# Ledger of designs, part 88: peptides against a protein of PDB entry 3VZA

Target 1, 98 residues: chain A of PDB entry 3VZA
Amino acid sequence: RVERLCKSKELFEERLGLEIRRIHNEQLQFIFRHIDHKDPDKPYMFTLSINEQGDYEVTSCTPPLDCISEFQLKVRETNNFSAFIANIRKAFTALSFK
Target 2, 62 residues: chain B of PDB entry 3VZA
Amino acid sequence: AAYVTQLYYKISRIDWDYEVEPARIKGIHYGPDIAQPINMDSSHHSRCFISDYLWSLVPTAW

## One batch from the design tools (peptide; made by RFdiffusion4, then SolubleMPNN)

Design b2_p19_4_s1 (from b2_p19_4, 6 letters changed)
Fold by OpenDDE base, seed 5:
Formats: structure tokens, sequence, C-alpha cells
Structure b2_p19_4_s1 (fold): chain B 98 residues (1-98), chain C 62 residues (1-62), chain A 19 residues (1-19)
């Protein structure tokens, strides 16, 4: 099962262009690639934690997104984590065209 | 890796077919209305196209 | 900046998946 789980992670990373890292201070780093078709390896990333109140908290975003604070509010209201991540990727994609 | 895999499913709602040849991207996306089969030959597409297509399956409505 | 992975720590993942 361990081998299957490792394969699953690799498939998701390559096919979705999304890497998820467990980093310092109880945070996750989400790293999007395959955003810029002219530079597929260029990373677009944000870090996430759960604060003392139990709410999702974005602790960094690179490059910065004007909409990230609004998305944080939306995910707290709806608890729709899938839409949260998908909307962030959509926003990064929009940035790559500017 | 179990938690990470679970998180990928929580995000994408995709379940891969792990028994097909490496060049075949085969799986199922479980949407709220109907399950959508995924079946692509990765050798026919760029990495960016593949990712964009798969993410297009994920609803952005809150 | 891409941060270093911390091995063996799944506490946040567990909390996230429990929400």
Amino acid sequence: as target 1 above (98 residues)
Amino acid sequence: as target 2 above (62 residues)
Amino acid sequence: MIQEEIPGDYSLLEKLLAK
C-alpha cells in the first residue's frame, strides 16, 4: 500500500501540477506549476495553516493575489476546500497572462 | 503519503486507474451531478494542457 | 520561496482532513 500511495502522490503532482509540502510552523505549502505555458516549471505558491480558532489562514502567497483574502473568507464561510484551491489556481492562471 | 493522497482527492475528486500504462491518464472525476471518465494519452498533450484540462473538471462555485 | 519539507509531521493534514 505504501508503494501505491507514493505512486498516487506522484501522479497527482505531475498531472495536476500541484505539489503539497508539510513545512515549518505547522503549515502546508501548495506549489502550482504548469500555469505559464511558456514556463511550465515556474512555481505559483501559497502557504496555509489553521489558526487557534480553527479557521483556514493563508500565511503567504507568491506571487501575491489581490483576491486571496476574499478566498480565505469564502472558504471559511463555505468550507469548500476544493473550490478554494481551484479558484486560487484560476487566479494564478489569470496573472500569468498579464 | 496517505494523508497527502486523501488531500488530493479532497481537492480534485479524482481517482486514478493505477493499472494502465504510464502514458495513459485514466481515472474518474466525481462531480456533484455525474461521474466523468478521464482517458487521455499523455504523449499527445503538453503538461500544461493536461493540467488545465484536469483542473477544468473541478468546480469553482463556492 | 519553496520551503523545506518536514518529514513525518502530519498534524496539520490530519486537522485539515477532519474539517
Scores: peptide ipSAE 0.716, ipTM 0.963, DockQ to the pose 0.903
Fold by OpenDDE base, seed 2:
Structure b2_p19_4_s1 (fold): chain B 98 residues (1-98), chain C 62 residues (1-62), chain A 19 residues (1-19)
Amino acid sequence: as target 1 above (98 residues)
Amino acid sequence: as target 2 above (62 residues)
Amino acid sequence: MIQEEIPGDYSLLEKLLAK
């Protein structure tokens, strides 16, 4: 069971190109790779917390996304976390095209 | 690792087949309609293509 | 930058998964 969980994490990280880190101040860092086909290891990342009101809060985004504040609003409205993450990746992908 | 894997499922709705060879990407994507199988030979694709394909399975509609 | 992983703290994950 434990071995499977470790393997599962590794499979998700490699196949989705998404690493999730528990970082300081009760935040998660989401690190996307495999975004830029010319530079697959280039990280695109954002950090996330849940504020005192219980709402998702993006605390950083690197590189910055103009749409990130709108996405934060949308996920608060819909609670669709999957769409939230997927849309962020989509936005990073668009950004990588320059 | 349990919470992290649960979060990956919350995000992707993908469940992997852990009994296949490393080069085989097998799993199931559980969409809102019907579950769709995933079955790829990773040796035939770039890492970026694989990731793009898998993310294409995840709906972006809010 | 990529931040350091904090070991043994899953509080936020628990909150997130509960939403």
Scores: peptide ipSAE 0.717, ipTM 0.963, DockQ to the pose 0.902
Fold by OpenDDE base, seed 1:
Structure b2_p19_4_s1 (fold): chain B 98 residues (1-98), chain C 62 residues (1-62), chain A 19 residues (1-19)
Amino acid sequence: as target 1 above (98 residues)
Amino acid sequence: as target 2 above (62 residues)
Amino acid sequence: MIQEEIPGDYSLLEKLLAK
């Protein structure tokens, strides 16, 4: 099972172009690649925590997204984490077109 | 790795078929409607196309 | 900047998956 779990992580990272890291100060870093078709390895990333109130909190976003605060509000209201991540990727994709 | 894979499922609702050849992207997407199969030959597509396609399966409605 | 992975710390993941 351990081997399958490792394989699963690798498959998701490559196929979704999304890496998830456990980083300092009890945060997760979400790293999107495969956003820019002309530069597939360019990372688009944000960091996430759960604050003292138990709410999702975006602690950084690189490159910055104007919509990130709205998305944080939406995920707090709906608790739809899947849509939250998918909308962020959609926003990064739109940003890459400039 | 168990928690991370669980998080990937929470995000994507995709379950991979781990018994196929590496060049085959095979799995099931569990959307709000009927579950749909994923079955792609990775040698026919770019990494970006594959990622874009898979993410297109994930609803963005809140 | 891509941050360093912290080994053995799954507390946030557990909280997130529990929501």
Scores: peptide ipSAE 0.717, ipTM 0.963, DockQ to the pose 0.900
Fold by OpenDDE base, seed 3:
Structure b2_p19_4_s1 (fold): chain B 98 residues (1-98), chain C 62 residues (1-62), chain A 19 residues (1-19)
Amino acid sequence: as target 1 above (98 residues)
Amino acid sequence: as target 2 above (62 residues)
Amino acid sequence: MIQEEIPGDYSLLEKLLAK
């Protein structure tokens, strides 16, 4: 089971171009790659926590996204975490086109 | 690793077929109404294309 | 920047998956 779980993580990382790290101060870092077709390894990332009220809170976003605050509001309203992550990737993709 | 893989499923709704060769990207995306099969030869596509395609399966409607 | 992975702490993941 452990071997399968490790394999699963690696498959998701490579195929989705999304790495998820547990980092300091009880945060997750989401690192998107495969965004810029000219530089597939260029990272687009944000960090996430759950605040004392139990709400999703974006603690950083690199490069910055104008829409990230709106997405934080939307995920709090809908609790649709999948759409939250997918929309962030969509926004990073749009940003990569300059 | 269990929690992380669960999170990937929560995000993507994709379940991989772990029994196929590494070059074969095979799995199922579970939408609200239908299940979409995934079956790609990774050697025929760029990493960016593969990722873009898989993410295109994930609804962005809130 | 890409942050260092912290081993052994899954509390946030548990909270996330419970939501």
Scores: peptide ipSAE 0.716, ipTM 0.963, DockQ to the pose 0.892

Design b2_p19_4_s2 (from b2_p19_4, 6 letters changed)
Fold by OpenDDE base, seed 5:
Structure b2_p19_4_s2 (fold): chain B 98 residues (1-98), chain C 62 residues (1-62), chain A 19 residues (1-19)
Amino acid sequence: as target 1 above (98 residues)
Amino acid sequence: as target 2 above (62 residues)
Amino acid sequence: MIQEEIPGDYSLLQKLLAK
């Protein structure tokens, strides 16, 4: 099972181009790659925590996304974490063309 | 690793087939409708295309 | 995996963030 879990993580990282890390101060870092077809290894990332109110909070976003605050609101309202991540990736993708 | 892989599933709704050759991207996407198979030959696609395709399976509606 | 076998999103995230 451990071997499968390790393999699973690697497959998700490579195939989705998404790495998830736990970082300092109780935050998760989401690192997207494979966004820019001309530079597949270029990272697009954001960090996430649960604040004192118990709400999802984006603590950083690199590069910045104008829509990130709205997405934060949306995920708080809907609790649709999947859509949250997918929309962020879509936004990063759009940004990569500019 | 268990929690991380569970999170990947919650995000993507993809369950991989772990018993195929490395070059085969095979699994099942469990979307809001019916489940759909994934079956790709990675040698025929770029990494970016593969990722874009897989993410296209994930609904963005809130 | 199925949803019933996995904790809720919020709970899962809290587990990942827990010390």
Scores: peptide ipSAE 0.580, ipTM 0.945, DockQ to the pose 0.072
Fold by OpenDDE base, seed 1:
Structure b2_p19_4_s2 (fold): chain B 98 residues (1-98), chain C 62 residues (1-62), chain A 19 residues (1-19)
Amino acid sequence: as target 1 above (98 residues)
Amino acid sequence: as target 2 above (62 residues)
Amino acid sequence: MIQEEIPGDYSLLQKLLAK
């Protein structure tokens, strides 16, 4: 089972181009790659925590997204975490076209 | 690794077939409608195309 | 993966962030 879990993680990382890390101060880092077809290894990332009020909070976003605050509000209202992540990737993709 | 793989499933709704050769991207996407199979030859596509395609399966409606 | 075996999004994230 451990070997399958490791394989699963690696498959998701490569195929979705999404790495998920636990980092300092009880935060999750989401790192997107495969966004820019001309620079597939260029990372697009944000960090997420659950604040003292128990709400999802984006603690950083690199490169910055104008829509990130709206998405944070939307995920708090809908609890649709899948749409939250997918919309962030969509926004990063749009940004890569400049 | 159990929790992170569960999170990947919660995000993507994809379940991989772990018994096929590495060059075959095979699995099932469980969307709001009928489940759809995934079956791609990775040698025929770029990494970016594969990722874009898989993410296109994920609804963005809130 | 089976949905009945997976906690809600919030609970899952809390588990990932737990000390």
Scores: peptide ipSAE 0.580, ipTM 0.946, DockQ to the pose 0.071
Fold by OpenDDE base, seed 3:
Structure b2_p19_4_s2 (fold): chain B 98 residues (1-98), chain C 62 residues (1-62), chain A 19 residues (1-19)
Amino acid sequence: as target 1 above (98 residues)
Amino acid sequence: as target 2 above (62 residues)
Amino acid sequence: MIQEEIPGDYSLLQKLLAK
């Protein structure tokens, strides 16, 4: 089972170009790659926590996204985490075109 | 690794076929209404194209 | 994975973040 889980993680990382890491202070780091077709390994990332009120909170975003605060509000309202992540990737993609 | 793979599924709604060769990107995307098969030869596409395509399957409506 | 074997998004994230 461990081997299968490791394989699954690796497939998702490569195929989606999304790495998910647990980092210090009870945060998750989401690292998108394969955004810039001219530089596929260039990372676009944000960090996420659940704050003391129990709400999703974006604790960092690199490069910064003007829409990230709105997305944080939307995911709190809808609890649609899939759309949250997908919209962030779409925003990073748009940003890569300058 | 169990929780992170579950999270990948929650995000993408993709279930991979783990029995095929590494170059074959095969699985199923589960949308709200219809499940769509995924079946690609990775050697025919760039990594960026593959990722863009797979993410295009994920709805962005809140 | 199948949906019936996966917890809700919030619960899953809490499990990932747990010390």
Scores: peptide ipSAE 0.609, ipTM 0.949, DockQ to the pose 0.073
Fold by OpenDDE base, seed 4:
Structure b2_p19_4_s2 (fold): chain B 98 residues (1-98), chain C 62 residues (1-62), chain A 19 residues (1-19)
Amino acid sequence: as target 1 above (98 residues)
Amino acid sequence: as target 2 above (62 residues)
Amino acid sequence: MIQEEIPGDYSLLQKLLAK
């Protein structure tokens, strides 16, 4: 089971180009790579927590996204976390074209 | 590791076939409609193309 | 991979964020 879990994580990281880390102050860091085809290893990332009110809160976004606040509102309303992450990746992709 | 792999599934709705050779990207995407197979030769595509393709399977509708 | 019981999104995230 442990081996499968490790393998699964590695496959997701490589194939989706998404790394998920637990970081300080009870936050999750989502690191997207494979966004810029000219620089596949360039990271696009955001951090997420659940605030004192129990709501999803984006605590940082690098590079910044104009739409991130709207997405935060949407995920709070719908709790559709999949769409939340997918939309963020789409936004990062659009940003990579400058 | 269990929780993070569960999160990957909840995000992507992809379940990998772990019994195939490393060069083969094989799995199933469980979308809201009919489940779709994934079957790619990674040596035939860039890492960015593969990721873009897989993410294209994930709905963005809220 | 045998998938175990997966909690809801919110609950899963809480578990991941918990110390």
Scores: peptide ipSAE 0.578, ipTM 0.945, DockQ to the pose 0.074

Design b2_p19_4_s3 (from b2_p19_4, 6 letters changed)
Fold by OpenDDE base, seed 2:
Structure b2_p19_4_s3 (fold): chain B 98 residues (1-98), chain C 62 residues (1-62), chain A 19 residues (1-19)
Amino acid sequence: as target 1 above (98 residues)
Amino acid sequence: as target 2 above (62 residues)
Amino acid sequence: EIQEEIPGDYSLLEKLLAK
């Protein structure tokens, strides 16, 4: 089981181009790669926490996304975490086209 | 790793087939409708294409 | 920048998965 879990994580990281890190101050860092087809290894990142009210809070976004605040509002309203992450990736993708 | 794997499922709703060779991307996407199979030969696609395709399976409607 | 992983702490993940 442990071996499968490790393999699972690796498969998701490579296939989705998404790495998830547990970082300082009780935050998660989501690192998207495979966004820019011309530079597949270029990272697009955001960090996330849950505030004292229990709400999702984006603590950083690199590169910045104008829509990130709206997405934070939407995920708080809908609790649709999947759509939240997918929309962020879509926004990063759009940004990569400049 | 268990929590991270669970989070990936929460995000993607994909369950991989771990019994196939590394070059085969095989799994199931569990959307709100019927489950959809995933079955790709990774050697035929770029990393970016594969990722874009898999993410295209994830609904963006809130 | 990419931050260093903190080993052995899954508290936030637990909270997130519980939502």
Scores: peptide ipSAE 0.719, ipTM 0.964, DockQ to the pose 0.902
Fold by OpenDDE base, seed 3:
Structure b2_p19_4_s3 (fold): chain B 98 residues (1-98), chain C 62 residues (1-62), chain A 19 residues (1-19)
Amino acid sequence: as target 1 above (98 residues)
Amino acid sequence: as target 2 above (62 residues)
Amino acid sequence: EIQEEIPGDYSLLEKLLAK
């Protein structure tokens, strides 16, 4: 089971181009790669926590996204975490075209 | 690892077939109404194309 | 920047998956 779980994580990381790290101060760092076709390893990332009220809170975003605050509001309203992450990737993709 | 894997499923709704060769990207995306099979030869595509395609399966509607 | 992974702490993941 442990071997499968490790394999699963690696498959998701490579195929989705998304790495998820548990980092300091009870935060997750989401690292998107495979965004820029000219530079597939260039990271696009944001950090996430759950605040004292139990709400999702984006604590950083690199590069900055104008829409990230709106997405935070939307995920709090809908609790659709999947759409939240997918929309962020979509926004990073759009940003990569400059 | 278990929690991270669960989180990936929460995000993507993809379940991989772990029994196939590494070059074969095989799995199922579970949408609200229809389950869509995934079956790709990774050697025929760039990493970016593969990721873009898989993410295209994930709805962005809130 | 990419931050270091903190081993053994899954509290946030548990909270997130419970939502």
Scores: peptide ipSAE 0.718, ipTM 0.964, DockQ to the pose 0.881
Fold by OpenDDE base, seed 5:
Structure b2_p19_4_s3 (fold): chain B 98 residues (1-98), chain C 62 residues (1-62), chain A 19 residues (1-19)
Amino acid sequence: as target 1 above (98 residues)
Amino acid sequence: as target 2 above (62 residues)
Amino acid sequence: EIQEEIPGDYSLLEKLLAK
């Protein structure tokens, strides 16, 4: 089971181009790659925590996204975490076409 | 990494087929409607295309 | 900047998955 879980993580990381790290101060770092077709290894990242009220809180976004605060509001309203992550990736993709 | 894989499923709604050859990307996407099979040869596509395709399966409607 | 992974701590993941 442990071996399968490790394989699963590796498959998701490679196929989705998304790495998820548990980092300091009770945060998760989401690292998107495969965004820029000209530079597939270029990372697009944001960090996430849950605040004192129990709400999702984006603690950083690199490169910055104008829409990230709105997405944070939307995920708090809808609790649709899948759409939250997918919309962030969509925004990073749009940003790569600068 | 049980929690991480659970989070990947929470995000993507994809379940992989772990018994196929490494070059075969096979699984099932569980969308709001009918579940859709995933079955592609990774050797025929770039990493970016594969990721873009898989993410296209994930609804962005809130 | 990509941050260092902290091993063994799944507290936030547990809270997130419970939402």
Scores: peptide ipSAE 0.718, ipTM 0.964, DockQ to the pose 0.903
Fold by OpenDDE base, seed 1:
Structure b2_p19_4_s3 (fold): chain B 98 residues (1-98), chain C 62 residues (1-62), chain A 19 residues (1-19)
Amino acid sequence: as target 1 above (98 residues)
Amino acid sequence: as target 2 above (62 residues)
Amino acid sequence: EIQEEIPGDYSLLEKLLAK
């Protein structure tokens, strides 16, 4: 089972172009690659925590997204974490076209 | 690793087929409607195309 | 910047998956 779990993680990382790291101060870092077709390895990333109120909180976003605060509000209202992550990737993709 | 894979499922709603050759991207996407099969030959596509396609399966409606 | 991963810490993941 451990081997399958490791394989699963690797498959998701490569196929979705999304790496998830457990980092300092009780945060997760979400790292998107495969966004810019001209530079597939360029990372687009944000960090996430759960604050004292139990709400999702974006603690950083690189490159910055104007819509990230709105998305944070939406995920708090809907608790739709899947749409939250997918919309962030969509926004990063739009940003890559400039 | 179990928690991370669970999080990937929470995000993507994809379950991979782990018994196929490495060049085959095979799995099932469990959307709000009916489950949809995934079956791609990765050698025919760029990494970016594959990722874009898979993410296109994930609804963005809140 | 890509941050260093902290080994063995799954508390946030547990909280997130419980929501």
Scores: peptide ipSAE 0.720, ipTM 0.964, DockQ to the pose 0.904

Design b2_p19_4_s4 (from b2_p19_4, 7 letters changed)
Fold by OpenDDE base, seed 2:
Structure b2_p19_4_s4 (fold): chain B 98 residues (1-98), chain C 62 residues (1-62), chain A 19 residues (1-19)
Amino acid sequence: as target 1 above (98 residues)
Amino acid sequence: as target 2 above (62 residues)
Amino acid sequence: EIQEEIEGDYSLLEKLLAK
């Protein structure tokens, strides 16, 4: 099982170009790569926590996204975390085109 | 590792076929409609294309 | 069915964020 879990994680990281890390202060870091076709290794990332109110909170976003606050609101309303992540990637992709 | 892989599934709704060769990207995407197979030869595509394609399977509707 | 899975997402995230 451990071997499969490791393999699964690696497959997702490479194929989705998404790394998920636990970082300090009870946060998750989401690191997107494979966004910029001219620079596939360039990271686009954000960090997420659940605040004292129990709400999803984006604690950082690099590079910054104008829409991130709206997405935070949307995910709080819908709890659709999949759409949340997908929309962020979509926004990063759009940003990569300058 | 178990939790993170679960999260990947919850995000992407993709279940990989772990028995195929590394160059074969094979799995199933479980969308709102009928599940669709994934079957790609990674050697035929760039990393960015593969990622873009897979993410295109994920609905963005809230 | 889908909604049940969505509700489960939050619980999983809490587990991931918890130390």
Scores: peptide ipSAE 0.467, ipTM 0.941, DockQ to the pose 0.065
Fold by OpenDDE base, seed 3:
Structure b2_p19_4_s4 (fold): chain B 98 residues (1-98), chain C 62 residues (1-62), chain A 19 residues (1-19)
Amino acid sequence: as target 1 above (98 residues)
Amino acid sequence: as target 2 above (62 residues)
Amino acid sequence: EIQEEIEGDYSLLEKLLAK
């Protein structure tokens, strides 16, 4: 099972171009690659925590997204984490064309 | 590691087929409706295309 | 069914973020 879990993570990382790391101060770092077709290894990332109120909080976003605050509000309202991540990737993709 | 893989599934709703050759991207996407198969030859596509395609399977409606 | 899964996402994230 351990081997399967390791392989699963690697497949997701490569195929989705999404790496998930736990970083300091109880945060998760989401690193998107394969966004810019001209530079597939260019990272687009954000960090996430759960604040003292128990709410999802985006603690950083690189490059910055104008819509990230709205997405944070939406995920707090809907708790739809899948849509949250997918919309962020969509926004990063749009940004890569600017 | 189990938590991270669970998170990937919760995000993507994709279950991979782990018994195929590495160049074959095979799995199942479990959306709200009927499950859809994934079956791609990775050697025929760029990494960006593959990722874009897989993410296109994930609903963005809140 | 989808709503039940969404409700479970928060718990999983707490596990990932917790020390």
Scores: peptide ipSAE 0.465, ipTM 0.941, DockQ to the pose 0.065
Fold by OpenDDE base, seed 5:
Structure b2_p19_4_s4 (fold): chain B 98 residues (1-98), chain C 62 residues (1-62), chain A 19 residues (1-19)
Amino acid sequence: as target 1 above (98 residues)
Amino acid sequence: as target 2 above (62 residues)
Amino acid sequence: EIQEEIEGDYSLLEKLLAK
């Protein structure tokens, strides 16, 4: 089972171009790659925590996204985490063309 | 690793076929309507194209 | 049903963030 789980993680990382890490201070780091077709390994990332109020909180975003605060509000309202991540990737993709 | 793989599924709604050759990207995307098969030859596409395609399957409606 | 899945997502994330 452990080997299968490791394989699953690796497949998701490579195919989605999304790495998920646990980092200091009870945060998750989401690292997108395969965004810039001219530089597929360039990372686009944000960090996430659950604050003392129990709400999703984006603690960093690199490169910065103007829409990230709105997305944080939307995910708090809807709890649709899938849409949250997908919209962030879409925003990073749009940014890579500018 | 169990939690992170569960998170990947919750994000993407993709279930991979782990029994096929590494070059074959095969799985199922479970959307709100009909489940859609995924079946790609990775050697025919760039990494960016593959990722873009897979993410295009994920709804962005809140 | 959808709400149950959404609640499950939050719980999973909370577990991932826990020490």
Scores: peptide ipSAE 0.450, ipTM 0.941, DockQ to the pose 0.065
Fold by OpenDDE base, seed 1:
Structure b2_p19_4_s4 (fold): chain B 98 residues (1-98), chain C 62 residues (1-62), chain A 19 residues (1-19)
Amino acid sequence: as target 1 above (98 residues)
Amino acid sequence: as target 2 above (62 residues)
Amino acid sequence: EIQEEIEGDYSLLEKLLAK
């Protein structure tokens, strides 16, 4: 089971180009790669916490996204975390073309 | 790694087939409609194409 | 069905963020 879990994590990281890390101050770091076809290893990342009110809070975003505040509002309203992450990746992808 | 793999599933709704050779990307995507199979030869695609394709399976509607 | 999974997302994230 442990080997399967490790393999699962590695497959998701490589195939989705998404790494998830626990970092300081009770935050999760989401690192997207494979965004820019001309620079596949370039990272696009954001950090996430749950604030004192119990709400999802984006604590950083690199590079910055104009839409990140709206997405934070949407995920708080819908609790659709999958759509939240997918829309962020979509926004990073759009940014890579500019 | 149990919690993070659960999170990957909650995000992507993909379940991988772990018994195939490394060059084969095989699994099942569980979307709003019926489950759809994933079956790709990774040697025929770039890493970016593979990622873009898999993410295209994930709905963006809130 | 998908809604049931969404309802569990918050709890999972809390576990991942816990000290």
Scores: peptide ipSAE 0.470, ipTM 0.941, DockQ to the pose 0.065

